# Ledger of designs, part 77: peptides against a protein of PDB entry 3PBP

Target 1, 203 residues: chain A of PDB entry 3PBP
Amino acid sequence: LNEKDLNLILNKSLVMYESLDSTTDVIVKRNVIKQLQFVSKLHENWNSRFGKVDIQKEYRLAKVQGPFTINPFPGELYDYTATNIATILIDNGQNEIVCVSFDDGSLILLFKDLEMSMSWDVDNYVYNNSLVLIERVKLQREIKSLITLPEQLGKLYVISDNIIQQVNFMSWASTLSKCINESDLNPLAGLKFESKLEDIATI
Target 2, 203 residues: chain A of PDB entry 3PBP as posed
Amino acid sequence: LNEKDLNLILNKSLVMYESLDSTTDVIVKRNVIKQLQFVSKLHENWNSRFGKVDIQKEYRLAKVQGPFTINPFPGELYDYTATNIATILIDNGQNEIVCVSFDDGSLILLFKDLEMSMSWDVDNYVYNNSLVLIERVKLQREIKSLITLPEQLGKLYVISDNIIQQVNFMSWASTLSKSINESDLNPLAGLKFESKLEDIATI

## One batch from the design tools (peptide; made by RFdiffusion4, then SolubleMPNN)

Design b2_p12_4_s2 (from b2_p12_4, 5 letters changed)
Fold by OpenDDE base, seed 5:
Structure b2_p12_4_s2 (fold): chain B 203 residues (1-203), chain A 12 residues (1-12)
Amino acid sequence: as target 1 above (203 residues)
Amino acid sequence: PVYYAEFLKNYF
């Protein structure tokens, strides 16, 4: 966490707050307000010299977001169980892909198209809980772990019993990042969402 | 659909 990140989160929280209206669910209102309060306090208490903020206990006890839906959900995965999750940065603006592995050896790459607040008050906070399926990558092995490296945008390392593989999705993620940042999704039309899978090391 | 309950790393 750095000052840039705090500013980004603050801006996101402000936008969420400004989106509240008379039709917004009360639970959503509470969570968005709590989110803004939290981030505002973080910003006020930010110590750039030490890169730290004191977080009050009430905010450290945030609850789990979700459950999430995946749209469209691959029908083949209905009978399988998710095993790992990772988030992967695709740019320096903190756009992220969510990656979930399944026990069939599949990886699904997901995008959160709608912003969510953290869950502060309630369990199973489900407002804007949909994830967009971008790609399914099928591996021929059991996935043990998902590793990301902060310095490597759009890359996921998949650890299996005997191999480390890299999933590189920058072929499409760079375009996605641009579309998000420019608020124009037109360049995604006709884009092939196919990641590169490469063997990195044998274990 | 399969629902996945997780604390999404949305902000940090």
Scores: peptide ipSAE 0.009, ipTM 0.478, DockQ to the pose 0.359
Fold by OpenDDE base, seed 1:
Structure b2_p12_4_s2 (fold): chain B 203 residues (1-203), chain A 12 residues (1-12)
Amino acid sequence: as target 1 above (203 residues)
Amino acid sequence: PVYYAEFLKNYF
């Protein structure tokens, strides 16, 4: 955690709180309020000199978020099982792509377009739980692991039995990043979501 | 069928 990230989370938490209305589900209200309380306390207790924050026990007992849905879910994958998950940064503004592999050798690249609070008191917190399918990459290999390098934006390394491959999605992710940061979705019109696959090493 | 994934957001 750094000061920039803390400020970003605070701003996101405030926006979520301000979006609440009389029609909002009580569980959502409770979780969003708890989120804002948590982040506000973190901000108040932030020690910039040491980059430290004390987290009270009650906030360390957060539940796993989800379940998440994938939209659209590829019909071909109904017969297959997810095997790995990774998160990849696409810029220095903390925009991320979620990557999930399947046992058919597919990679799906996903974007979380809606903000979601932590789940504080419920196991199945499903508000704003949708992930947008951006691309499906078919590797035709058994995927053993997914590796990301923090210094390499928009790149995923896929390890199979005999090869390491790089998936580079900056061809479209740079445009996506710009659209998010500038709050202008027009450049997405006509954009091809096609990642580049490259062999890196034989193993 | 509907497929689901579970996540824990990393804020830190």
Scores: peptide ipSAE 0.008, ipTM 0.460, DockQ to the pose 0.335
Fold by OpenDDE base, seed 3:
Structure b2_p12_4_s2 (fold): chain B 203 residues (1-203), chain A 12 residues (1-12)
Amino acid sequence: as target 1 above (203 residues)
Amino acid sequence: PVYYAEFLKNYF
């Protein structure tokens, strides 16, 4: 975590707080408020010289977020098991794609279109827990691991038997990033969500 | 955010 990342998290927490109204569920209000309090305290206690922040004990006992839903979930994947997960940045604003592999050799590329706070007090915090399915890539290989390189936006490395492959989704992810950052979804109309697959090395 | 990604990793 660096100062830039902390500022981004603070801004996201502020946006979540500002979205609260009189109709918002009490549990959601409590979690979003506590999220903002937590991040604000982290920001206040940030030591840029050492790149460290002290976390108060009261915030250390967070609950697990989720469960998450995938929409739409590919029907054929009900018979298979997820094997790996990775998050891939698509820009410097911390927009990211979630990639999940399955034991049939499929990769699904997911986007979290809604911001979600930490769960602080309750189990099974499910507010804004939806992930949008963007693309399914069928590799037809046993996927052993997923690797990302922070300096390489929109690229995922897939390790299988005797081969390393790259999945490159910047063809659409650059447009998606722009749409999110500018709050204009018009450029998504007619966009083809098709990633490029290439062999990188034999192992 | 980075901390959300860690929670996601624990779910899948």
Scores: peptide ipSAE 0.009, ipTM 0.469, DockQ to the pose 0.118
Fold by OpenDDE base, seed 4:
Structure b2_p12_4_s2 (fold): chain B 203 residues (1-203), chain A 12 residues (1-12)
Amino acid sequence: as target 1 above (203 residues)
Amino acid sequence: PVYYAEFLKNYF
C-alpha cells in the first residue's frame, strides 16, 4: 500500500458516492457510504513515512464480496472447474484484467466494467458483481499456476508441468486502457481481442 | 473488488 494507491481508492470511492441517487438501493447506498468513510479515514490517517494506516475496528469486519458473474460465460466451461486466478495491470492507472484458469486448460480474460464497494452490512453483496469476458485462450494444458510481474503490463505467465508460457494481451489492452481512461469506447470498434501466446521456457 | 480483497488480505 502506498499513497498513490490510497488516492486511487479514494477517487474510486468518491466516484461511486457521486453516482448514488434517489433510486439507488438502500444496501448499495450504505455500502458505498461506508466505503467512502473507510477510505477517507485511511487516507487521513496515512503515514507516508512508514507506509502505515490505522484501521478502526468497525471496518475490520468487512464481509465477502460476490458471488461474481462472468458474461458471457462460455458454455463449454460449465463442466469444468476454475483452478487459478490472477490480476494483471494494463496501465499505470491501475486498470486490471482478471485472469481465471480452468481444468480444461482454458484461460479466460475478464474485465470489471463496474466498480464495486466492499461489503459491510450484508453477506453476498452482489451489486455491480459482473465481469465481462474479453477473451478465452485455450492452452490445452494443465495450468498449475498463474504468475504476473508488476513491471510488465498486460503479460501473464502460465506455468504448466513442463513449460512456462507468456500470454501477452497488450495488443488490445492498450486500447482498452485508453478507452477506460478517456471514457470513449469508440476505439474498441473492430478491435480484435486476440492475445499472443509464446513459449518462454521449458521446465 | 480484487483490489480491495488484496488490500485486506495483505493487511489481515
Scores: peptide ipSAE 0.008, ipTM 0.443, DockQ to the pose 0.080

Design b2_p12_4_s3 (from b2_p12_4, 5 letters changed)
Fold by OpenDDE base, seed 1:
Structure b2_p12_4_s3 (fold): chain B 203 residues (1-203), chain A 12 residues (1-12)
Amino acid sequence: as target 1 above (203 residues)
Amino acid sequence: MNYYAEFLNNYF
C-alpha cells in the first residue's frame, strides 16, 4: 500500500458516503459507513516510513464480495463454466479490466462502472456489484490460464495446450481510460471494442 | 443518476 492508493480509497469512500440518502438501504448505509471508518483509521495510522498499517481484528473479518452481475451477460455463455479470472491495468492510474475465461474458449472483458463498498458482515451483499461487458473474444481453443505481466498495460496472455496468445485491447482501452480520467464520454461514440489477437509462441 | 453506467448500458 502506498500513500497515493490510500488517498484514492479514502476519496472514493467519501464520495460513496456523500451519495447516501434517506432512501438508501440500511445494509448499504452500514457497509459504506464502516468502509469510510476503516479507510479513515488506515489513513490516520499510515506510517510512510514503514509502509505498514495495523488493521484491527474487526476489519479483518470482511465477507467475500459478491455475487457479481455481468451486464449484458452473453446468452451463448449460459451453458458454459467460467474457468479463469484476471485483472489488468489499462493506465498508470487505477483503471482496470476484469478478464474472465470460459470452458468453451470464450474470454470476456469486463469493466467496473460503479464503485463497490466492501461487504463487512452480510453474506451475499449486493451493492454496485455490476460489471459491464465490453468485449467477448472467442478463441478457437480451450483456455488453460490467463497471465498478466507487470508494466504491460492492456495486454493479456492466454495459455492453451500448445500456444501462447496475446489479447491486446489497448485499441479501445486507452480511449476508455482517457474518457474516465477526463470525465468525457464523447470519444466512446463510434469506438470499436475489438481486441487484437496475436500468436506469441508455440509450446 | 450515474450517466456513465447508463451510457455504457445503452452503448452495449
Scores: peptide ipSAE 0.000, ipTM 0.278, DockQ to the pose 0.047
Fold by OpenDDE base, seed 2:
Structure b2_p12_4_s3 (fold): chain B 203 residues (1-203), chain A 12 residues (1-12)
Amino acid sequence: as target 1 above (203 residues)
Amino acid sequence: MNYYAEFLNNYF
């Protein structure tokens, strides 16, 4: 956690709070308010010199976030099991892709289109727990693990039994990141969400 | 970055 990150979380929590209306569910209101209070207290107690903050015990009892929905969920994956999950940055601004592998050798690339609030006191808290399917990459092999390198934006490494492959999605991820940062979706019109698969090494 | 998930994973 750094000061930039803390400011971003504060701003996001403020925007979420300002989006609350009379029709918003009481559980959602409670979670968003508690989030804003938590982040505000973190910001007030932030020691930039040491990169430290004391978190009050009442905010340490967060609940598991989820379940998540994938929209659309690929019909072909209903009979298969998810095996690995990884997140990868697509920019220096903290936009990320969620990567999920399946036991059939499918890899799905997912985007979080909605800002989530933390689950505090409610089990199975579902608010903005949506992931948008961007791309499905089919590998002709079992996926053993997913590796991301912090300095390599939009490049996922897929490990199988005897090979390391790179899934490079910078072809579309740079445009997606720009659209998010500029709040302009026009550059997505006609964009192909097609990743490049490359063999990197035989093991 | 799901700062909350990473924060939770780093602190819990």
Scores: peptide ipSAE 0.000, ipTM 0.313, DockQ to the pose 0.072
Fold by OpenDDE base, seed 5:
Formats: structure tokens, sequence, C-alpha cells
Structure b2_p12_4_s3 (fold): chain B 203 residues (1-203), chain A 12 residues (1-12)
């Protein structure tokens, strides 16, 4: 956590708060308000010199968020189990792709299209818990782990029993990031969501 | 209405 990250979370929490209306569910209102309060307190107590913030006990007892939906969910994956999850930055603005592997050797690349509030007081909090399927990459092997390198935007390393493969999705992720940052979705029209798979090393 | 979710739902 750095000051930039904290400011980003604050701004997100403000936008979420400003989006609340009379029709918004009370649980959602409570969670968004509590998030804004939390992040505001973090910001107020931010010690840049030490990179430390004291988190009050009440905010350390956050609940698990979920379930999540994937839309569309690949029909072929209903009979398979998710094995790994990783997040990968696609830019320096903190846009990220959620990568989920399955025991069939599928990898799905997911985008969070809606900003989520943290789950504070409610178990199974579901608000904006949708992930958009961007791409399904089918590997011809079992996926043992997913590795991300912070310095490598839009690159996922997939570890299997005898090989390291790179999934490089910067072909589309740079455009997606641009669309988000510019609030213009037009560049997504006709974009191919096709990642490059490369063998990096045998192990 | 999140135009982004509606847009993505129309493109995918």
Amino acid sequence: as target 1 above (203 residues)
Amino acid sequence: MNYYAEFLNNYF
C-alpha cells in the first residue's frame, strides 16, 4: 500500500458513495459507507514515512465477499474445478485482469466491470460481484500454478509439471486499459481477445 | 445504469 493506492481506493469509495440513491439496498449503503469511512480513516492516519497505517479492529474483521458470477460462464467449465487464481496488472493505473485456472487446463481471463465494495458485516455479500469473461485459453496440460511478475504488465506465467508457459494478453489488454482510462469503449469494437501463448522454459 | 456492463453484455 502506498499513497497512490490509498488515494485511488478513496476516490473509488467516493464515487461508490455518490452513486448511492434512495433505491440502493440498505446493506449496500452500509457497506459503501463503511468502506468510505475505513479508507478515509486510513488516509487520515497514513504515515508516508513508515508506509504504515493502524487499522482499527472493527475493520480487520471484514467478511469474505462472494459468491462471484462470471458472465458469460463458459459452458464447458461447469464440470471442472477452479484450481488457481491470480490478478495481473494491465497498466500503471491499477487496472487488473483476474486469471482463474481450472483442472481441465483451462485458463479464463476475467475483468471486473463493476467496482465492488468490501464486505464488512454481511457474510456472502453480493454487490457488483460480477466478472466479465474476456478470454478462455485452453492449455494442453494441467495448470499447477499461476505466477505474476509486478514488472510485467499483461503477462501471466503458467506453471505445469514440465513447462513454464507465458500467456501474454497485452494484445488486447492495452486497448482495454486505454478504454477504461479514457472512458471510451469504441476501441473495443472489433478487438480480438486473443492472448499469445509461448513456451518459456522446460522444467 | 452502468453503460459499461450493458455494453459488455451486448458485445460478448
Scores: peptide ipSAE 0.000, ipTM 0.277, DockQ to the pose 0.046
Fold by OpenDDE base, seed 3:
Structure b2_p12_4_s3 (fold): chain B 203 residues (1-203), chain A 12 residues (1-12)
Amino acid sequence: as target 1 above (203 residues)
Amino acid sequence: MNYYAEFLNNYF
C-alpha cells in the first residue's frame, strides 16, 4: 500500500458515503460507514516511512462477500462449471479485469462496474456485487490454470495439457481504463472487445 | 471471497 492508493480508497469510500440516502438499506449504510471509518483510521495512522498501518482487531474480521452476479451471463455456460479465477490489472491504478474459466474451455472477461463496500458484520452481503461480461473467449481445449505475471498489464496466460497461450486484451482494456480515469465513455462507442490469442510455448 | 479483504491481503 502507498499513500496514493490510500487516498484513492479514501476518496472512493467518501463517494460511496455521499451516495447514501434515506432509501438506502440499513445494512448497506452500516457497511459503507464502517468502510469509511476503517479507511479514515488507516489514513490517520499511515506511516509513510515504513509503509505500515496498524489495523484494529474490529476491522480484521471481515466477512465473505458474495454471491456475485454476472450480467449478462452467457446462456451457453449454465451447463458448465467454473474452474479457475484470476484478476489482472489493466493499468497502474486500480482498474482490473476478472477472468473466469469453465470446464468447456470458455474464458470470460468480467469488469466490476460498481464500487463495492466490504462485507464487515453481515454474511452474504451483496451490495454492488455485479460483474459485467466484456468478452467470452472460447479455447478449443481444457483450461488447467490461469496465470498472471507481474507488470504485464492486460495479459493472461492460459495453461492447458500441452500448451501455454496468452490472452492479450490490451486492445480494448487500455481504452476502458482511459474512459474510467477520464470519466468519459465516448471512446467505448464502437470499440471491439476482441482479445488476441497467441501460442507462447508447447509443454 | 471478500474483494477488499483480498485486496488488503495483497497490499499488506
Scores: peptide ipSAE 0.005, ipTM 0.313, DockQ to the pose 0.078

Design b2_p12_4_s4 (from b2_p12_4, 7 letters changed)
Fold by OpenDDE base, seed 1:
Structure b2_p12_4_s4 (fold): chain B 203 residues (1-203), chain A 12 residues (1-12)
Amino acid sequence: as target 1 above (203 residues)
Amino acid sequence: PNLYAEFLKNYF
């Protein structure tokens, strides 16, 4: 945890809190309020010299978030099972893509367009739990593992039995990153969400 | 997985 990350989480928590209204579900209100209280306490107790924060026991007992949904879910994948998951940064601003592989050799690229609070008090907290499907890449291979490299933005390495392939999605992810950072969605109009697949090594 | 991650670190 660093000061930049802490400030980002605080700002996100404030935005979530400000979005609450009279129609918002009571469980959501409680979770968002507790989120803001937690992050505010972390920020107040932040020691930059030691990079340490004391977290009270009540906040360490947070519940698992989810289940998550995918929108739209590819109809062809209802008969298949997810096998691997990875998260890849697309910029230095902490925008990220969630990558999920399936046992049919499909790779789906997902984006979290809505901010989530932690689940504090309830199991199966499902507010803002939808991931947006950006792209489905069909590799026609059994995917054994997904690897990301910290210094390589928008690149996923897919390992199969005999080959390592790179999926490079910076063709569209750079535009997506810009749209998010500038709060302008106009450049998404007509954008093709087509990743580049390249063979890297035979194994 | 660790061997391949190490391979990729050395390859790039």
Scores: peptide ipSAE 0.017, ipTM 0.566, DockQ to the pose 0.029
Fold by OpenDDE base, seed 5:
Structure b2_p12_4_s4 (fold): chain B 203 residues (1-203), chain A 12 residues (1-12)
Amino acid sequence: as target 1 above (203 residues)
Amino acid sequence: PNLYAEFLKNYF
């Protein structure tokens, strides 16, 4: 954890807190408030010299978040099992795509359109647990692993037994990043969510 | 296995 990441989490937690209203579920309110408290305490206890934060026991007992949903879920994938997961940054603002592979050789690219709090008090915390399906890439290979390079925005390396392929989604991810950062979704209208697949190396 | 390691070395 670095100071930039801590500040990002703090800002996210503040935004979530500010979004709370009288209609918001009590469990959600509690989780968001506890997250803000947690991050605030982390910030107060941040030791930049050591890159360390002492986490109190009460926050180390966080619950599992999820299950998650995918919307829309590709109908063909109901018969298949997810095999790998990775996250890929699309900008320096820490916007990311969640990539999930399936045993049919599909790769789905998912976006978290809603910010989620950690689950603190309740098991199976599911508020804002829907991920948006952006793209399904059919690789038609057994996907062994997903590799990301922090310096390579919007690029995923898919490793199969005999090949390494690059999935490059910067064609749309740059626009998505802009939309998020500017809080304007209009540029997404008519955008094609088609990633570029390239063979990088034969293994 | 070696090519994977080499790929990782070259790209990481």
Scores: peptide ipSAE 0.016, ipTM 0.558, DockQ to the pose 0.026
Fold by OpenDDE base, seed 2:
Structure b2_p12_4_s4 (fold): chain B 203 residues (1-203), chain A 12 residues (1-12)
Amino acid sequence: as target 1 above (203 residues)
Amino acid sequence: PNLYAEFLKNYF
C-alpha cells in the first residue's frame, strides 16, 4: 500500500458514499459507510515513512464477496470448468482486465464496470459483483497457467504444455483506459474488441 | 519441466 493507492481508495469510497440514496439497500449503505470509515482511519494513521498502518480488529474480519456474475456469459462455457484467473493492468491508473481460462481452451477477458465496496458483516455480499465480458479468445489447447510481466500493460502470457503465447489487447484496452479515466464511453462505439495472439516460444 | 520457471528465467 502506498499513499497514491490510499488516496484512490478514499476517493472511490467517497464517491460510493455520495451515491447512496433513500432507495439504496440497507446492507449496501452499511458496507459503503463502513468502508469509508475504514479508509478514513487508514488515512489518519498513515505513516508515509514506514508505509505502515494499524488496522483495528473489527476491520480484519471482512467477509467473502460473491458470487460474481459474468455478463453476458457465453452459453457454451456452461459445459466447461474455469481453470485459471489473472488480472492485467491496462494503464498506470490501476485499471485492470480480469482474465479467466476454461478447460475447453477458451480465455475470456472481463472488465469490472461498477465500483464495489468490501463485504464487512454479511456473507454472500453481491452488490456490484459483476464483470462485463469484453472478448473470448479460443486457443484450442489446454491452458496450464496465466502470467503477466512487470511494466507490460495489456499483455497476458498463456502457458500450455509445449507453447507460450502472448495475448495483446492494447488495441482496444488503450481506448477503454481513456474512456474510464475521462468518464466518457462514447469512444468505445464501433471499437473492435479483438486481441492479437502471437506465439512467443515453443518448448 | 516447469514451463513457468523456464519462462520466468528467460523473460525476467
Scores: peptide ipSAE 0.017, ipTM 0.559, DockQ to the pose 0.028
Fold by OpenDDE base, seed 3:
Structure b2_p12_4_s4 (fold): chain B 203 residues (1-203), chain A 12 residues (1-12)
Amino acid sequence: as target 1 above (203 residues)
Amino acid sequence: PNLYAEFLKNYF
C-alpha cells in the first residue's frame, strides 16, 4: 500500500457513498458507510515513512464476499467445472482482468465494471458482484495452472501437460484501461476483444 | 517440472 493507492481507494469509497440514495438497501448503505469510515481511518493513520497503517480491530472481521455472477454466462459452460482463477493487471493502477479456466479447456476473461464495498458484518453480501464477460478463449486441452508475472501487464501464462502458452490481451486491454482512467467509453466502440495465443515452451 | 522452474527463473 502506498499513498497514491490509498487516495484512490478513498476516492472510490467517496463515489460509492455519494451514489447512495433513499431507495438504496439498508445493508448496502451500512456496508458503504463502513467502507468509507474504514478507508478514512486508514488515511488518517497513514505513515508514509514506514508505509504502515494501523487497522482497528472493528475492521479486521470482514467477511467473504460473494457469490459472484458472470454476465453473460456462456451457455456451453453450464456443463463444465471451473478449475483455476487468476487476476491480471492491465495497467500500473488497479485495473485488472479476472481469468477463469474450465475443464473443457476454455478461458474466460472477466472485468469488474462496478466498484464493490467489502462485506463487513453480513454473510453473503451481494452488491455489485457482477463480472462482465469480455472474451472466451478455447485451448482444447487440459489447463493445469494459470500464472501471471507482475511485471508483464495483460499477459496470462497457461500451463498444460506438455506446453506453456501465453494469452496476451493487451490489444484490447490498453484501450479498456484508457477508457476507465479517462472515464470515456467511446474508444470501446468497434474494439475487437480477441487475445493473441502464443506457444512459449514445450514442457 | 524442471521447465516450469526454468520458465519461472527466466521470467521472474
Scores: peptide ipSAE 0.015, ipTM 0.556, DockQ to the pose 0.026

Design b2_p12_5_s1 (from b2_p12_5 with I3L E5D N12P)
Fold by OpenDDE base, seed 3:
Structure b2_p12_5_s1 (fold): chain B 203 residues (1-203), chain A 12 residues (1-12)
Amino acid sequence: as target 1 above (203 residues)
Amino acid sequence: SSLNDLFKPVTP
């Protein structure tokens, strides 16, 4: 992510947040808020790296030292602009996949580094705030929006100009969730990180 | 061992 992309995502996230009202479903509201929180945190870390914006500490998120990195970041995506971001729950706990879309029609599925996660439990300074690239999904479409449903774990809805598609990554996310919760990475050995794509509706 | 070592980008 570059600064321009992050700003775009932030603006979109803010617009989504502003669209929330008293009639908005609590679950939708929660998801949008979580998305905004994540993007804001990324923005804060980005700005801290560039010395500019103190976003007020209101959220007791552990002091994230240093910028978030996406490792490995696909080199091809440096030439493209990030368009949307979403967070998707993968269990009844609070493990989440982060999805970022790009204007080339790519989706990247990201997870927080376990070392970072474990360091949250330790009163230790985490210097390496890395996101791990799990999967790149190439849709080759203009992605207008990303939608998640809290009752549907490990599913992302992608809205394009003429179609809504579902990305289902529970094939691997259930195993990932187990590994994280049990602090045992052994079940990930040999796991294929391939999501299923399905056309849901025509717009 | 990092999660990064376990994850690979895939194209559908």
Scores: peptide ipSAE 0.021, ipTM 0.420, DockQ to the pose 0.057
Fold by OpenDDE base, seed 1:
Structure b2_p12_5_s1 (fold): chain B 203 residues (1-203), chain A 12 residues (1-12)
Amino acid sequence: as target 1 above (203 residues)
Amino acid sequence: SSLNDLFKPVTP
């Protein structure tokens, strides 16, 4: 995150706020207002020297709700169909990775972006949210289901016809969690976003 | 986006 990008997000948030009218759903209005308030505070608390911002806990805990805009979207996946979606906790502070599987056997690991309005205070709020592509894992299998266990942070279980595989992304997700919680993005510089794939069981 | 520049996808 840099000052230029923050200004862009601020401008987008202002445009959304100005678009509010009497016909806008009350939930949308509230979330847009909160988005603007968040970004404004973020801008005020920006420290360009350290790449640090003071982000209040309530904003950091905002949930990602569909529909999703995924950026960048892998070009080769335009020809394939999404099959499953799951959310995986990366810490006990409710930070989550979103995972989407495709019928080519790919998994994409995603994290929330600050673009568009997030779900700030209303459960089950549905709005277009931006997701950032962190990693693509190519399994070359027909993925039947995705399973997560709440007690196992940063782990996704992929079920195919003949095998269960574990995707473990805590190698980078632990750092991501720390960065979010401490409002310091510096540790992400040079971080390798590669998950570990392991065969768990034959079925 | 800001996060797009930060997160670079990799193919294993």
Scores: peptide ipSAE 0.020, ipTM 0.454, DockQ to the pose 0.044
Fold by OpenDDE base, seed 5:
Structure b2_p12_5_s1 (fold): chain B 203 residues (1-203), chain A 12 residues (1-12)
Amino acid sequence: as target 1 above (203 residues)
Amino acid sequence: SSLNDLFKPVTP
């Protein structure tokens, strides 16, 4: 993904925001605002001194199903800027978690919602969907990059200045995969969405 | 119910 593509996503999110009116459902309005904030924060960090954000794969998802709203969006993250984004496979059926890092050291793990969000673009229908926040992980580190290995399902490598950490979310992602594939969310009830963190290497 | 109803923040 290049800056032009990110600008396109931002503009699309802005158009959605501008389409909001007094008749807009409160939930939809909230989600659109959250989406705009998310995309804006991602854009703000573009070409920062800490590196380029490669969201190519995520952009591909957005092209197909986006723009995405995030529900819920943690209130604390409104004050921080997105720094990195990555997609992580959770099964061989191409189900993926979207991970976004923030400059507060937080990671959010997202998955597409099964329910399509409403579009309020009057002139052009834009297929938009919701991203569901599954987990927020607070690392309290400056995250430099996110790395995924295609052969390692449900694992994310977080690179900071001095350490590489592995985030393993297969504890819940395996269940999620099953739920998606079977179109049954019941097995997620009572599931603890807590990823395992492990220090991999000091750098 | 959507997955958002199951969301829990985690601090390591």
Scores: peptide ipSAE 0.021, ipTM 0.456, DockQ to the pose 0.053
Fold by OpenDDE base, seed 4:
Structure b2_p12_5_s1 (fold): chain B 203 residues (1-203), chain A 12 residues (1-12)
Amino acid sequence: as target 1 above (203 residues)
Amino acid sequence: SSLNDLFKPVTP
């Protein structure tokens, strides 16, 4: 993701927002508004250059095609600003988790929805990328950077002012990978989506 | 069913 791509996403999100009217479904309206807020906050952070964005080519291309929605959107993050975004490989087949940090110290782990969570009016002429919220990790610290290593599947390094932490989500991501690759989501039923957080180094 | 039906946000 670069500034140009983010601007494009923002503009498309604005178009979706402007298309809302009294006939629009309440759920759709709510999600579009939240999407716009999310993207705008990410854009704001980008302009301030306080964040790092590491998005793989596949997700970058998807984002260029249109805005994205997150379902469910965490209500607690409504007023907070997105600060960083990263994509993390979970297998060698190029399945990825999207991670977004917020200025409240939260990390959200997201996955591309295989089915659109909402039906959109085709008259809007805007492509919607649906993301599913898998997990929220609360660090309660300022997140300066997100680092990923291609050789380390399902691991995210979070850099704050005084500490580097590792988020490891392979406990559930391995199952997710299997489900995707086998086109069977049944094994996800009952799975606990809890990542392991470890301190790596003090700065 | 969509992935959304299977995922529940959790905090550690």
Scores: peptide ipSAE 0.018, ipTM 0.446, DockQ to the pose 0.050

